Peptides against a protein of PDB entry 5CWW. Designs and how they scored, part 69

Target 1, 194 residues: chain A of PDB entry 5CWW
Amino acid sequence: VPKLQGPFDFDLNPEDEQDDEVELKDIYVIGEKPRVADLMRGEEEELEMMKEDQHNGLSLNIICLLSTSGQVKICLDIDGVEAQWLPPRSKNKRLFAPPPEPPSLLTFQTFDTLKPAEVTPDGWPMFSEDATSPYSFYVTHPAGITYISLTPWVFRLESELQSDSEAGTEFRIDLLAKGQGSERDRIFTQTRTQ

## One batch from the design tools (peptide; made by RFdiffusion4, then SolubleMPNN)

Design b2_p18_8_s1
Fold by OpenDDE base, seed 3:
Structure b2_p18_8_s1 (fold): chain B 194 residues (1-194), chain A 18 residues (1-18)
Amino acid sequence: as target 1 above (194 residues)
Amino acid sequence: TKKLAERLAALVERRKAE
């Protein structure tokens, strides 16, 4: 049986986000890809051919949160949260170790997919996957459909996480933090029939 | 943005030390 995990702490949550006012409707998880170096431990010859196909995904889980207002929050799993299972029912009253500190998610980016006039109290936005890319997805709402892609920054972040060089790292990280360049395109808008 | 850069830098340094 899976163990219930959480609560999660959100690091760098915007101060103006009254967490109490944001009703979440959906969650979309992009799982981490295994490090090529960890997979290739033992096969030196295949290492050269896989260097070119290094469209390697991010070595972090990405947690996307969607509110009733169509706000998307992109969070990074910096602690590497793993799936936990309930231990088999051993009757031993093991003293509850103090609950470990809750794992933290890093808030990377927050943005809206709806205009203020499109937000409704009964709105039900939902995530859906893009079959062509693991780092792209759609937000569907009665008012319209928005395409989102994380590809503009995901590969740059992974390059820094895998880099053995400190040269220019501070500058490139500063650019990532300032740019937050997720692609966002409204591909369909529902015409209100009057 | 400055705080985000600091958190990302700390993450990168942690991964290099492993």
Scores: peptide ipSAE 0.572, ipTM 0.940, DockQ to the pose 0.778
Fold by OpenDDE base, seed 1:
Structure b2_p18_8_s1 (fold): chain B 194 residues (1-194), chain A 18 residues (1-18)
Amino acid sequence: as target 1 above (194 residues)
Amino acid sequence: TKKLAERLAALVERRKAE
C-alpha cells in the first residue's frame, strides 16, 4: 500500500506569506530526469543518444504550486522524495522511532501571474504543460494565459550540480539566487467585451 | 537571496560528495 507522504516543510518560504493565506489550487511536478548512467548499466550505444537529450534536464524534481490568486511558487525537491510503501504490518515492537523529519522543499522562486484587479475569489487558475519543453508551462486563468519557462536557470543549476569544478561555484550560485531568471509572459488576456 | 544561495551551495556540495 502506498504511504501518504507529507506534510512537506518549505525551506525559505517568505516569512510574510502566512501559509494560511495561500490557498493552493493546482500543483505541477516536473520530474527528475533519470541519470542515464544509472538506468543503462548495460547499453553503451543507447547511452550516447540519450546523453544529448539529458543535457537539458535537471537532476531534481521541481514542484510548482499555484494559488487562487495566481501566485506561482517554484520549489526544488532537495531531499529526493521517493515513493514510499507502508511497512508490512509486522506484529512486533512499535519502536517509537521519532517521526522522520518531514521532507523539505526548497522555495526557489515566487511570482504572480495575475494583476491584483484580475484576482477573483472564485478564480481557479490551472497549470498546463508545454509540449515543446518539459521546463515550460502555462498558467491558465479566466483573465488570461501566462507562459512560464524555467529553462534559463534550470540549465545553469544542473551545470553546477554536475560540475566537478569547485572554482567559481559559489559565485555562479550567488548569481542564480539573485537572478532566478524564470521567463514569464502574458500571451493572452481575455478582453471582456462590455 | 543569501540564504537561497547557501542552500543551493549545500545541495551542490552534497551532490559532489555522492
Scores: peptide ipSAE 0.575, ipTM 0.941, DockQ to the pose 0.786
Fold by OpenDDE base, seed 4:
Structure b2_p18_8_s1 (fold): chain B 194 residues (1-194), chain A 18 residues (1-18)
Amino acid sequence: as target 1 above (194 residues)
Amino acid sequence: TKKLAERLAALVERRKAE
């Protein structure tokens, strides 16, 4: 049986977001891509060939959160949260180790997909995947559909995570942090026929 | 943004040390 995981701590959550006011409606998880070096331990020749074609995804899970207001929060799983199964009810009273510190999610970016006038109390925004890209998705709301792509920064971040060189890393990370360059495009807007 | 950069940098360093 899968174990319910959480709570999660949100590192760098915007101070102005009273967490109590943000009702989450949906979650979208982009699973990490394994590092090819870790997968190919023992197959050095195939490793080199795969490195060239490797549009390797991010070696971090990405957790996207969607609020009733259409706010999207992009979080990085920096602690490497893995699927957990309920341990078999072994009777051994393992001493309640203090509950491990909740895993932290790094808040990378927060943005809105709806205009204030489009936000409704009964609005139910939902995520849906983009079949053409693992790092792109849609937010669907009665008011409209927004396309989101994480590709502008995901591959750059992965490049830094895989880089053996420290040269220029700080500068490139600073650019990533400043840009937070997720693509956001409203592809459909529901026109109220007057 | 500065804090984010610091966290990302720390993450990168951690991954390099593993």
Scores: peptide ipSAE 0.574, ipTM 0.941, DockQ to the pose 0.773
Fold by OpenDDE base, seed 2:
Structure b2_p18_8_s1 (fold): chain B 194 residues (1-194), chain A 18 residues (1-18)
Amino acid sequence: as target 1 above (194 residues)
Amino acid sequence: TKKLAERLAALVERRKAE
């Protein structure tokens, strides 16, 4: 039986976003890509060919959260949360280990997909995948559809995570943090026929 | 942004140590 996981702590959650005030409507998870080196241990020649073509995805899970207002929060699973199962009902008195600290999600970026005038109390925004890219998706709302792509920063972040060199890492990370360059494009707007 | 950079840097360092 799957174990219920959570709560999650949101590291660097904007102070103005009281967690209690944000009604979440949807969640979209982009699973981590395994390290090619770990999968191909033993086939050195195929490893070189796959390194060129496989834009290796991020070695972190990405958790996207969508509010009723059309706000998207992009979070990184920095702790590597894995699926948990209920332990078999063995009679052994679990030593009350202090409840483990809740896993943390790093809030990477927060942005809106709706204009204030488009927000409705009965609005039901939803995520949908982009079949062409694992790091792109859509937010659908009655007011319109927004395309979102994480590709501008995902591969750069992965490059830093896999880099053995400390040279320039701080500078590049600073650029990533400042840029937060997710693409966002409103591809459809519902025209209210007056 | 500075705090985000610090958290990302810490993450990178942790991954390099593994």
Scores: peptide ipSAE 0.575, ipTM 0.941, DockQ to the pose 0.782

Design b2_p18_8_s3
Fold by OpenDDE base, seed 4:
Structure b2_p18_8_s3 (fold): chain B 194 residues (1-194), chain A 18 residues (1-18)
Amino acid sequence: as target 1 above (194 residues)
Amino acid sequence: TAELAKKLAALVAKRKAE
């Protein structure tokens, strides 16, 4: 039986301090790609498959959160939350372990996909995948559809995570943090029928 | 953004130490 995971603690950046009122409606998870180093421990066949995927995805899970208001929050799983299955009922070990600290998600970026006038109390925005890229997705709302891509930063971050050199890492990370972040494009807007 | 950068840097450092 899958173990229900959570609650998650959100390590929010200072810009997201007002998030106490965000009603979440949907979650989109982008699973981590295995690190090349981890694959080198595997069979040669897996290594060849990964060499062909020249663009090693991020070695972190990405958790995207969507609110009723169309706010998207992009979070990084810094703790490496793995799917947990309920251990077979071994009775005895439950008592003394301090409750594990809830896993933390690092908020990378927060942005809106809707204009204030498009937000409705009964609005139900939803994520949908982009079949062409694991790091791109859509937010669909009655008011419109927004394309989102994490590609502007995800590969750069992975490059830093995989780099053996510390030279310039701090600078490049600073650029990542200060950059435009994810690509966002409203690809469709519902015209108000007059 | 500065705090984000710090946290990302810490993450990178942690992963490199692993």
Scores: peptide ipSAE 0.552, ipTM 0.937, DockQ to the pose 0.703
Fold by OpenDDE base, seed 3:
Structure b2_p18_8_s3 (fold): chain B 194 residues (1-194), chain A 18 residues (1-18)
Amino acid sequence: as target 1 above (194 residues)
Amino acid sequence: TAELAKKLAALVAKRKAE
């Protein structure tokens, strides 16, 4: 049986000046791609697929959060949270180990997919996968559909994580942090029938 | 933004030390 995980601590949560409790409606997780070294222990066929995909994915899990208002928060799993399973029912009263410190998520980017006038109390935005890329997805709402891509920064970040040199890393990371971040395109808008 | 850059740099440094 899977173990329930959480709560998560959000590092660099922008001071939401608005103390408005953001009600979360959906979560979308992009799992880390296995390291080439871990694949070398697996089937040879998986190794060939990774060599052809010149675009090795990020070696971190990405957690996307979606609110009722259409706000998207993109978080990086910096602690490497793994799936946990309930221990087998051993009769041994394991001494309560102190609860581990909650894992931290690094907030990379927060943005809106809806205009204020499009937000409705009965609105229910949802994530959906893009079949063409693991680092792209859609946010669907009655008011419209927004395409989101993490590709502008994900591969650059991975390049820094895999680099053996520290030369220029600080500068390139500063550029990543100051950049526009994720691509966002409204691909459909529902016409208000007057 | 400066804090984000600092945290990302720390993450990169940690990963390289492993």
Scores: peptide ipSAE 0.555, ipTM 0.938, DockQ to the pose 0.764
Fold by OpenDDE base, seed 2:
Structure b2_p18_8_s3 (fold): chain B 194 residues (1-194), chain A 18 residues (1-18)
Amino acid sequence: as target 1 above (194 residues)
Amino acid sequence: TAELAKKLAALVAKRKAE
């Protein structure tokens, strides 16, 4: 039986947002790339083809959270959370090891998809996948649809994670953190039919 | 942003050490 995981600690949650009870409505997970090296230990030819596919996604899980207000939080799984199973009911009183510290999620970016006037008490925003890219998705709300893409930063972050050199890494990471982050585009707005 | 950069740098460093 799969073990329920969580709670997760959110690292770098903006102070102003910590006090606001953000009611989450949806979650969207972008799984990390399969470590090609671990999967393809026997198939050298396919390893070369996958290396050439520049679309090497992030070696981290990305967890996107969506609030009732249309706020999106992009979080990185920095601890590499793995699937856990319930231990077999072995009768041995294994001394309760102190519960492991809850895994942390790094809040990479937080942004709104709705204007304040578009927020409704009964609003039910939802994520939808983009069939064309694993790092793009939509937020659908009665007020409109917003396209979101993580591609502006995902590949740059991955390049740093895979780099063998520490030279310039700090500088490039600083640029990444100060950048605009994810692309956002409101592709549809519902006209209030009076 | 400075804290984010610091955390990302730590993440990169951790991954390189593995």
Scores: peptide ipSAE 0.556, ipTM 0.938, DockQ to the pose 0.791
Fold by OpenDDE base, seed 5:
Structure b2_p18_8_s3 (fold): chain B 194 residues (1-194), chain A 18 residues (1-18)
Amino acid sequence: as target 1 above (194 residues)
Amino acid sequence: TAELAKKLAALVAKRKAE
């Protein structure tokens, strides 16, 4: 039987710690890209074809959270959360191991997809995938549709995670953290028939 | 942003040690 996981702790930026409790409406998960080299130990030709098309995805799960107000939070799975199963009913005395620390998510970025005047109490924003890229998606709301892409930073972060060199890593990470973050573009706005 | 950079640096360091 699958074990229910959570709650998760959120490591938020100090700027986000002041945000009031936001009502979440949707969640979008971008799974980590498996190390193809570890899976394909016997199929060199398929490995080469996958390497050419492999825009090397991030080796971390990304969790996107969407609020009623159209706020998006982009979170990284630092701990590498895996599927958990209930232990078999063996009669053995569970040594009360201290409860494991809850897994943490790192908030990478927070931004709005709606203008204040577009926010409604009954609004129901939703995520939808982009068929052309695993690191792009849409936020749909009655007021409009916003395109979001994580590509400006995802590949740079993966390069640091896979690098053997420590030289300049701290500097490049600092630039990544201070950068513009994700791309966002309002591709559709609903015309209010006045 | 400084705290984010610190957390990301720690993540990178952890992954390189594994």
Scores: peptide ipSAE 0.552, ipTM 0.937, DockQ to the pose 0.736

Design b2_p18_8_s4
Fold by OpenDDE base, seed 3:
Structure b2_p18_8_s4 (fold): chain B 194 residues (1-194), chain A 18 residues (1-18)
Amino acid sequence: as target 1 above (194 residues)
Amino acid sequence: VEELAKKLAELVERRKAE
């Protein structure tokens, strides 16, 4: 039986300037790609071919959160949270280990997919995958559809995580944090039939 | 933004030490 995990702590929750309780409606998880080096610990020959595929995904899970207002929050799993299962019902009163500190998520970016006039109290925005890329997805709402891509920053972040050199790392990370972040494109807008 | 850069730098340093 899966164990319920949480609560999660958000290290960099931007103070949502909106006093209104952000009601979350959907969650979208992009799983980490396994480290090629950890999978290939037995086969030296395949290690050379996989080094050339620069298209290695991020070695972190990405958690996307979607609110009723169409706000998207992109979070990074910095602690490497693994799926946990309930131990088999052993009758032994194992001493309550102190509850482990809640895992932390790092908020990378927050942005809106809807204009204020498009937000409705009964709106149900939803995530959907892009079959062509693991780091792209759609947000669908009755007012329209927005395409989102994480590719502008994901590969740069992974390059820093895998780099053996400290030279220029601080500068490149600063540029990453100050950058435009994720690509966003409104691909469809519903015309209000008056 | 400065705090985000700091947290990302800490993450990178932690991964290099492993």
Scores: peptide ipSAE 0.559, ipTM 0.938, DockQ to the pose 0.770
Fold by OpenDDE base, seed 2:
Structure b2_p18_8_s4 (fold): chain B 194 residues (1-194), chain A 18 residues (1-18)
Amino acid sequence: as target 1 above (194 residues)
Amino acid sequence: VEELAKKLAELVERRKAE
């Protein structure tokens, strides 16, 4: 039986200026790409071809959260949360190890997909995948559809995570943090026919 | 932003140590 996981602590969660508990409506998870080296230990030749086409995805899970207001939070799973299963009911009262510290998510970016005038109390924004890229997705709301892409920063972050060189890492990370972050494009807006 | 950069740097360093 799967174990319920959570709560998650949000590291660097910008204090939503509005003390109002942001009601979450949807979650979208982009799984980490497995290290090809771990999968392909048997086929050396195919490893070279896959290395070139491997837009090496991020070696971290990405968790996207969507609020009723159309706010998106992009979070990184920095602890590497794995699926947990209920231990078999073995009778050994293992000493309740103190509950492990809740896993932390690093909030990379927060942004809105809706204008204030488009926010409705009955709004139900939803995520949907982009079939063309694992790091792109859509937010659909009755007011419109927003395309989001994480590609502007994901590959650069992965490059730093895989780099053995400390030279310039701090500078490049600073640029990542200060950058525009994710691409956003409103691809459709519902015209209210007055 | 500075805090984000710090946390990302810590993440990178942790991954290099593994």
Scores: peptide ipSAE 0.563, ipTM 0.938, DockQ to the pose 0.771
Fold by OpenDDE base, seed 1:
Structure b2_p18_8_s4 (fold): chain B 194 residues (1-194), chain A 18 residues (1-18)
Amino acid sequence: as target 1 above (194 residues)
Amino acid sequence: VEELAKKLAELVERRKAE
């Protein structure tokens, strides 16, 4: 049986007074690129081909949260949360180890996909994957469809995570944090027939 | 933004130490 995980602490959650009232409707998880070295125990040739492809993903899980209002929150799993299973009913009353500190998610970016006039109380926005990129996805709402891409920052962040040099790291991270963040494009808008 | 940069820097440093 899967173990219920959470609560998660959200680091750098914008103190928007509205955040306490944000009803989440969907979650989209972009898994970290597996360390090829850990998966390919025994196939050295496939390891070399996958090493060239190692540059094509982030070594962190990304958790995207979607509210009823169409707000998207992009979070980084900085603690490396893994799927946990309920231990088999072993009778060992393991002493109440103090509950581990809740895992933290780093809020990288928060943005809206809907205009205020498009928000409806019965709106049900949903994530859907982009078959062409693991770091791109869509938010679908009755009012429209928004394309989102994390590619503007994901590869830069990974480059810093894998860099052997500390030279300029702080500067590049500052630029990454101050950047425009994720790409957003409204690809479809539903015309309200009056 | 400054806090984000700080947290990202801490993350990078942690990963380099592993």
Scores: peptide ipSAE 0.562, ipTM 0.938, DockQ to the pose 0.770
Fold by OpenDDE base, seed 5:
Structure b2_p18_8_s4 (fold): chain B 194 residues (1-194), chain A 18 residues (1-18)
Amino acid sequence: as target 1 above (194 residues)
Amino acid sequence: VEELAKKLAELVERRKAE
């Protein structure tokens, strides 16, 4: 039986005064790059094809959260949360090890997809995938559709995670954190027919 | 932003040690 996981702690959650009122409507998960070496131990020919199709994805899960107001929060799974199963009812009272510290998500970026005037009480924003890129997606709302891409920073972060050199890492990470972050483009706006 | 940079740096260092 799958184990219910959570709650998750959010590290660096911006003290948005509105955070206490943020109702989440949707979640979008971008899985980490498959460790091809671990999955393909038996299929050498498929390994070469997957190496070419290995668009160098991030070696971390990305969790995107969407609020009723159209706020998007991009979080990194820094602890490597895996699917957990309920232990079989073994009769042995395993000494309750202190519950492990709850896993943390690192908030990388928070931004809005809606203008304040577009926010409605009955608004139901949703994520949808981009078939052309695993690191791009759409936020759909009755007021409009916003394209989002994580590509401006994802590949740079992965390069630092895999780099054998410590030289300049701090500087490049500082630039990454200070950068514009994700690309955001409103591709459609619904004209209110009066 | 400075705190984010610090946390990302810690993440990178942890991954290199694994």
Scores: peptide ipSAE 0.560, ipTM 0.938, DockQ to the pose 0.758

## One batch from the design tools (peptide; made by RFdiffusion4, then SolubleMPNN)

Design b2_p19_1_s1 (from b2_p19_1, 8 letters changed)
Fold by OpenDDE base, seed 3:
Structure b2_p19_1_s1 (fold): chain B 194 residues (1-194), chain A 19 residues (1-19)
Amino acid sequence: as target 1 above (194 residues)
Amino acid sequence: MEEKRQRVLQALKEALAKL
C-alpha cells in the first residue's frame, strides 16, 4: 500500500503568502526525465539511441499547485521525493527514529492565471496536460484557459544541473532567476454575456 | 526578492552537490 507522504516544507515561499488562505484545487506533477542509463544497464547500443531523446527534460520533479484563485505555484523537488510504501503489518519495529525531516520543495515561481475580477468563490480551476510538451500545460477556469510553458527556464536549469563546472554557476543561476519565468498566455477568455 | 534568490542558489548548489 502506498504511504501518504508529507507534510512538505516549502522553501522560498513568499512570507506574504498566507498559505492558510490558499485553498488548493489541483496538483500537476512533471516527473524527472527517465534515467534510462540506470534502467538499461547492460544494453549499451539501445542506450545510445535513447540518449538523444533524454536531452529534453529536467533531472528534478516539478510540482505545480493550483489555488481556487487561479494562482499557480511551481515547485522543484530538490530532495528527490520517491514513492514510499507502508511497512508490512508484521514489522512493528517501533522506529524510535526521529521522523525524517520533511522533504523540502523549492518554490521557483508563483503567478496568477486569473484577474481579480475573474476569481469566484466556487471557482475550480484545473490543470490539463499539453500532449506536445511535458513542460507545458493549461489552466482551465470558467473565465478562460491559460497556456503555461516552463520551457523558458527548464532546459537552462538542466544545463546547469549537468554542468561539471562550478565556475560561473552562481551567475548562470542568477540569470535563470532574473530571466523570464514561465510563459503564460491566455488562449481563451469567456465573454461575459451581459 | 534577493533572499529568495539566495535560497534558490543555495538549494540548487546543495542539489548539485548530491548528484
Scores: peptide ipSAE 0.166, ipTM 0.757, DockQ to the pose 0.076
Fold by OpenDDE base, seed 4:
Structure b2_p19_1_s1 (fold): chain B 194 residues (1-194), chain A 19 residues (1-19)
Amino acid sequence: as target 1 above (194 residues)
Amino acid sequence: MEEKRQRVLQALKEALAKL
């Protein structure tokens, strides 16, 4: 049986007291690229072919959170939250293991998909995948549809994670954090039929 | 905005240092 994960701590959440009031409506998870080196331990030829394809994703899970207000929060799973299974009912609960520290999610970016006038209390925005890219998705709300792409930063971040050279890392990370972040485009707006 | 950026930079640095 899968173990329920969470709560998660959000590292780098803006200290805005408003974040505690954010009603989440949906979650979208982009799994890390498969570590084929770990999966293909013993198949050198398949490992070489799959190394070429491994350049196409982030080595971190991405967790996207969507609020009622259409706010998207892009979080990076730095701790590597793996699917945990409930341990078999071993009669020896070591009653004295400190509770594992809650896994932390790094809030990379937060942005709105709705204008304040489009926000409704009964609004239920939802994520939808983009069939063309694992790092692109849509937010659908009654007011409209917003396309989002993480591609502007994901591959650059991965290049830093895989870099054997610390030289210039600080500068490149600074450029990532200063960058425009995720692409966001409103592809559809619902016309108010008066 | 600048404080959030510094926090992201620091956390990314710390994340990279753990890898």
Scores: peptide ipSAE 0.163, ipTM 0.754, DockQ to the pose 0.095
Fold by OpenDDE base, seed 5:
Structure b2_p19_1_s1 (fold): chain B 194 residues (1-194), chain A 19 residues (1-19)
Amino acid sequence: as target 1 above (194 residues)
Amino acid sequence: MEEKRQRVLQALKEALAKL
């Protein structure tokens, strides 16, 4: 039987000082780039076809959180959250293992997809995938549809994770963190028919 | 590989904490 995971601790950006009780409505997960060399151990021909797709992904899971207000949080899974199963009902409670530390998510970016006047208490914004890119998606709300792309930073972060040189890492990460975040474009706005 | 990944992730945390 799968184990329910959570609560998760959030390592929030200091700009997220709005400890407002954010009611979450949806979650969108972008899985880490598969280590196809580990999955395809013995299938050399399929490894070559997947090499082209392999160059285009982040070695971390990305967790996107969507609130009732249309706020999006982009989180990085640093701990590597894996699927957990309930232990078999064997009678040996190891009474003295410290509780495992809760898994943490790093908040990389927070932004709004709605204007304050578009927010409704009964609003149920939802994520949907972009069939053209694993790092792009849509937020749909009754007020409109917003396109989001993580491509401006994902490939730069992956390049840093795969780098052989530690020289200038701190500077490149500082530029990544302070740089332009995710692309965001409102592709549709609902006209109120009077 | 893993030790370097952890150092980059630590630097990312420290950079985000300075914003």
Scores: peptide ipSAE 0.146, ipTM 0.730, DockQ to the pose 0.702
Fold by OpenDDE base, seed 2:
Structure b2_p19_1_s1 (fold): chain B 194 residues (1-194), chain A 19 residues (1-19)
Amino acid sequence: as target 1 above (194 residues)
Amino acid sequence: MEEKRQRVLQALKEALAKL
C-alpha cells in the first residue's frame, strides 16, 4: 500500500507570501534524468549513444506547483523524494523512531501567469506537458494559455551539479540565483466577448 | 532579496555536497 507523503517543507518561500492563503490546484513533476550508467551496466556501446541524451536533463526532480491565482512555484527536490510504502504488518513497530523530518523542497522561482484582473475565485488553472521538451510546459486558464520553459537555467544547474571543480562554484551558483529565471510567454489570451 | 540568494546558494551548495 502506498504511504501518503508530506507535509513538505518549502525552503526559500518568499517571507511576504503567507503560505496559509495559497490554494494549490495542480502539480507538475519533471523527473530526474535516468542514471543511464546504472541502467546500462554491461552495454558499453549503447551507453555512448545515450551519453548525448544524458546532457539534456537535470539530476534532480522538479516539482511545479500551481495556485488558483495562477501563481507557479518551481521547486527542486534536493533530498530525492522517493515513493514510500507502508511497512509490512510486522508486529515490531519501532515505537520510538522519531518521525522522519519532512522532506524539504527548494523553491527556486515563483511567478504569476495571470494578471490580477484575470484571477477568478473559481479559477482552475492546469498544467499541460510540452511534447517537444521535458523542461517546457503550459499553464491553461480560462483567461489564457502561458508557455513556460525551464531551459534558461536547468542545463546550467546540471553543469554545476556535475562539476568537480569547487573553483568559482559560489560565483556560478550566484549567477543561477540572480540570473534569468524560467521563460514565460502568454501564447493565448481569451478575448472577453463584450 | 539578498537573504533569499544566500539561502539558495547554501541549499545548492548542500545539494552539490550530497551528489
Scores: peptide ipSAE 0.168, ipTM 0.759, DockQ to the pose 0.119

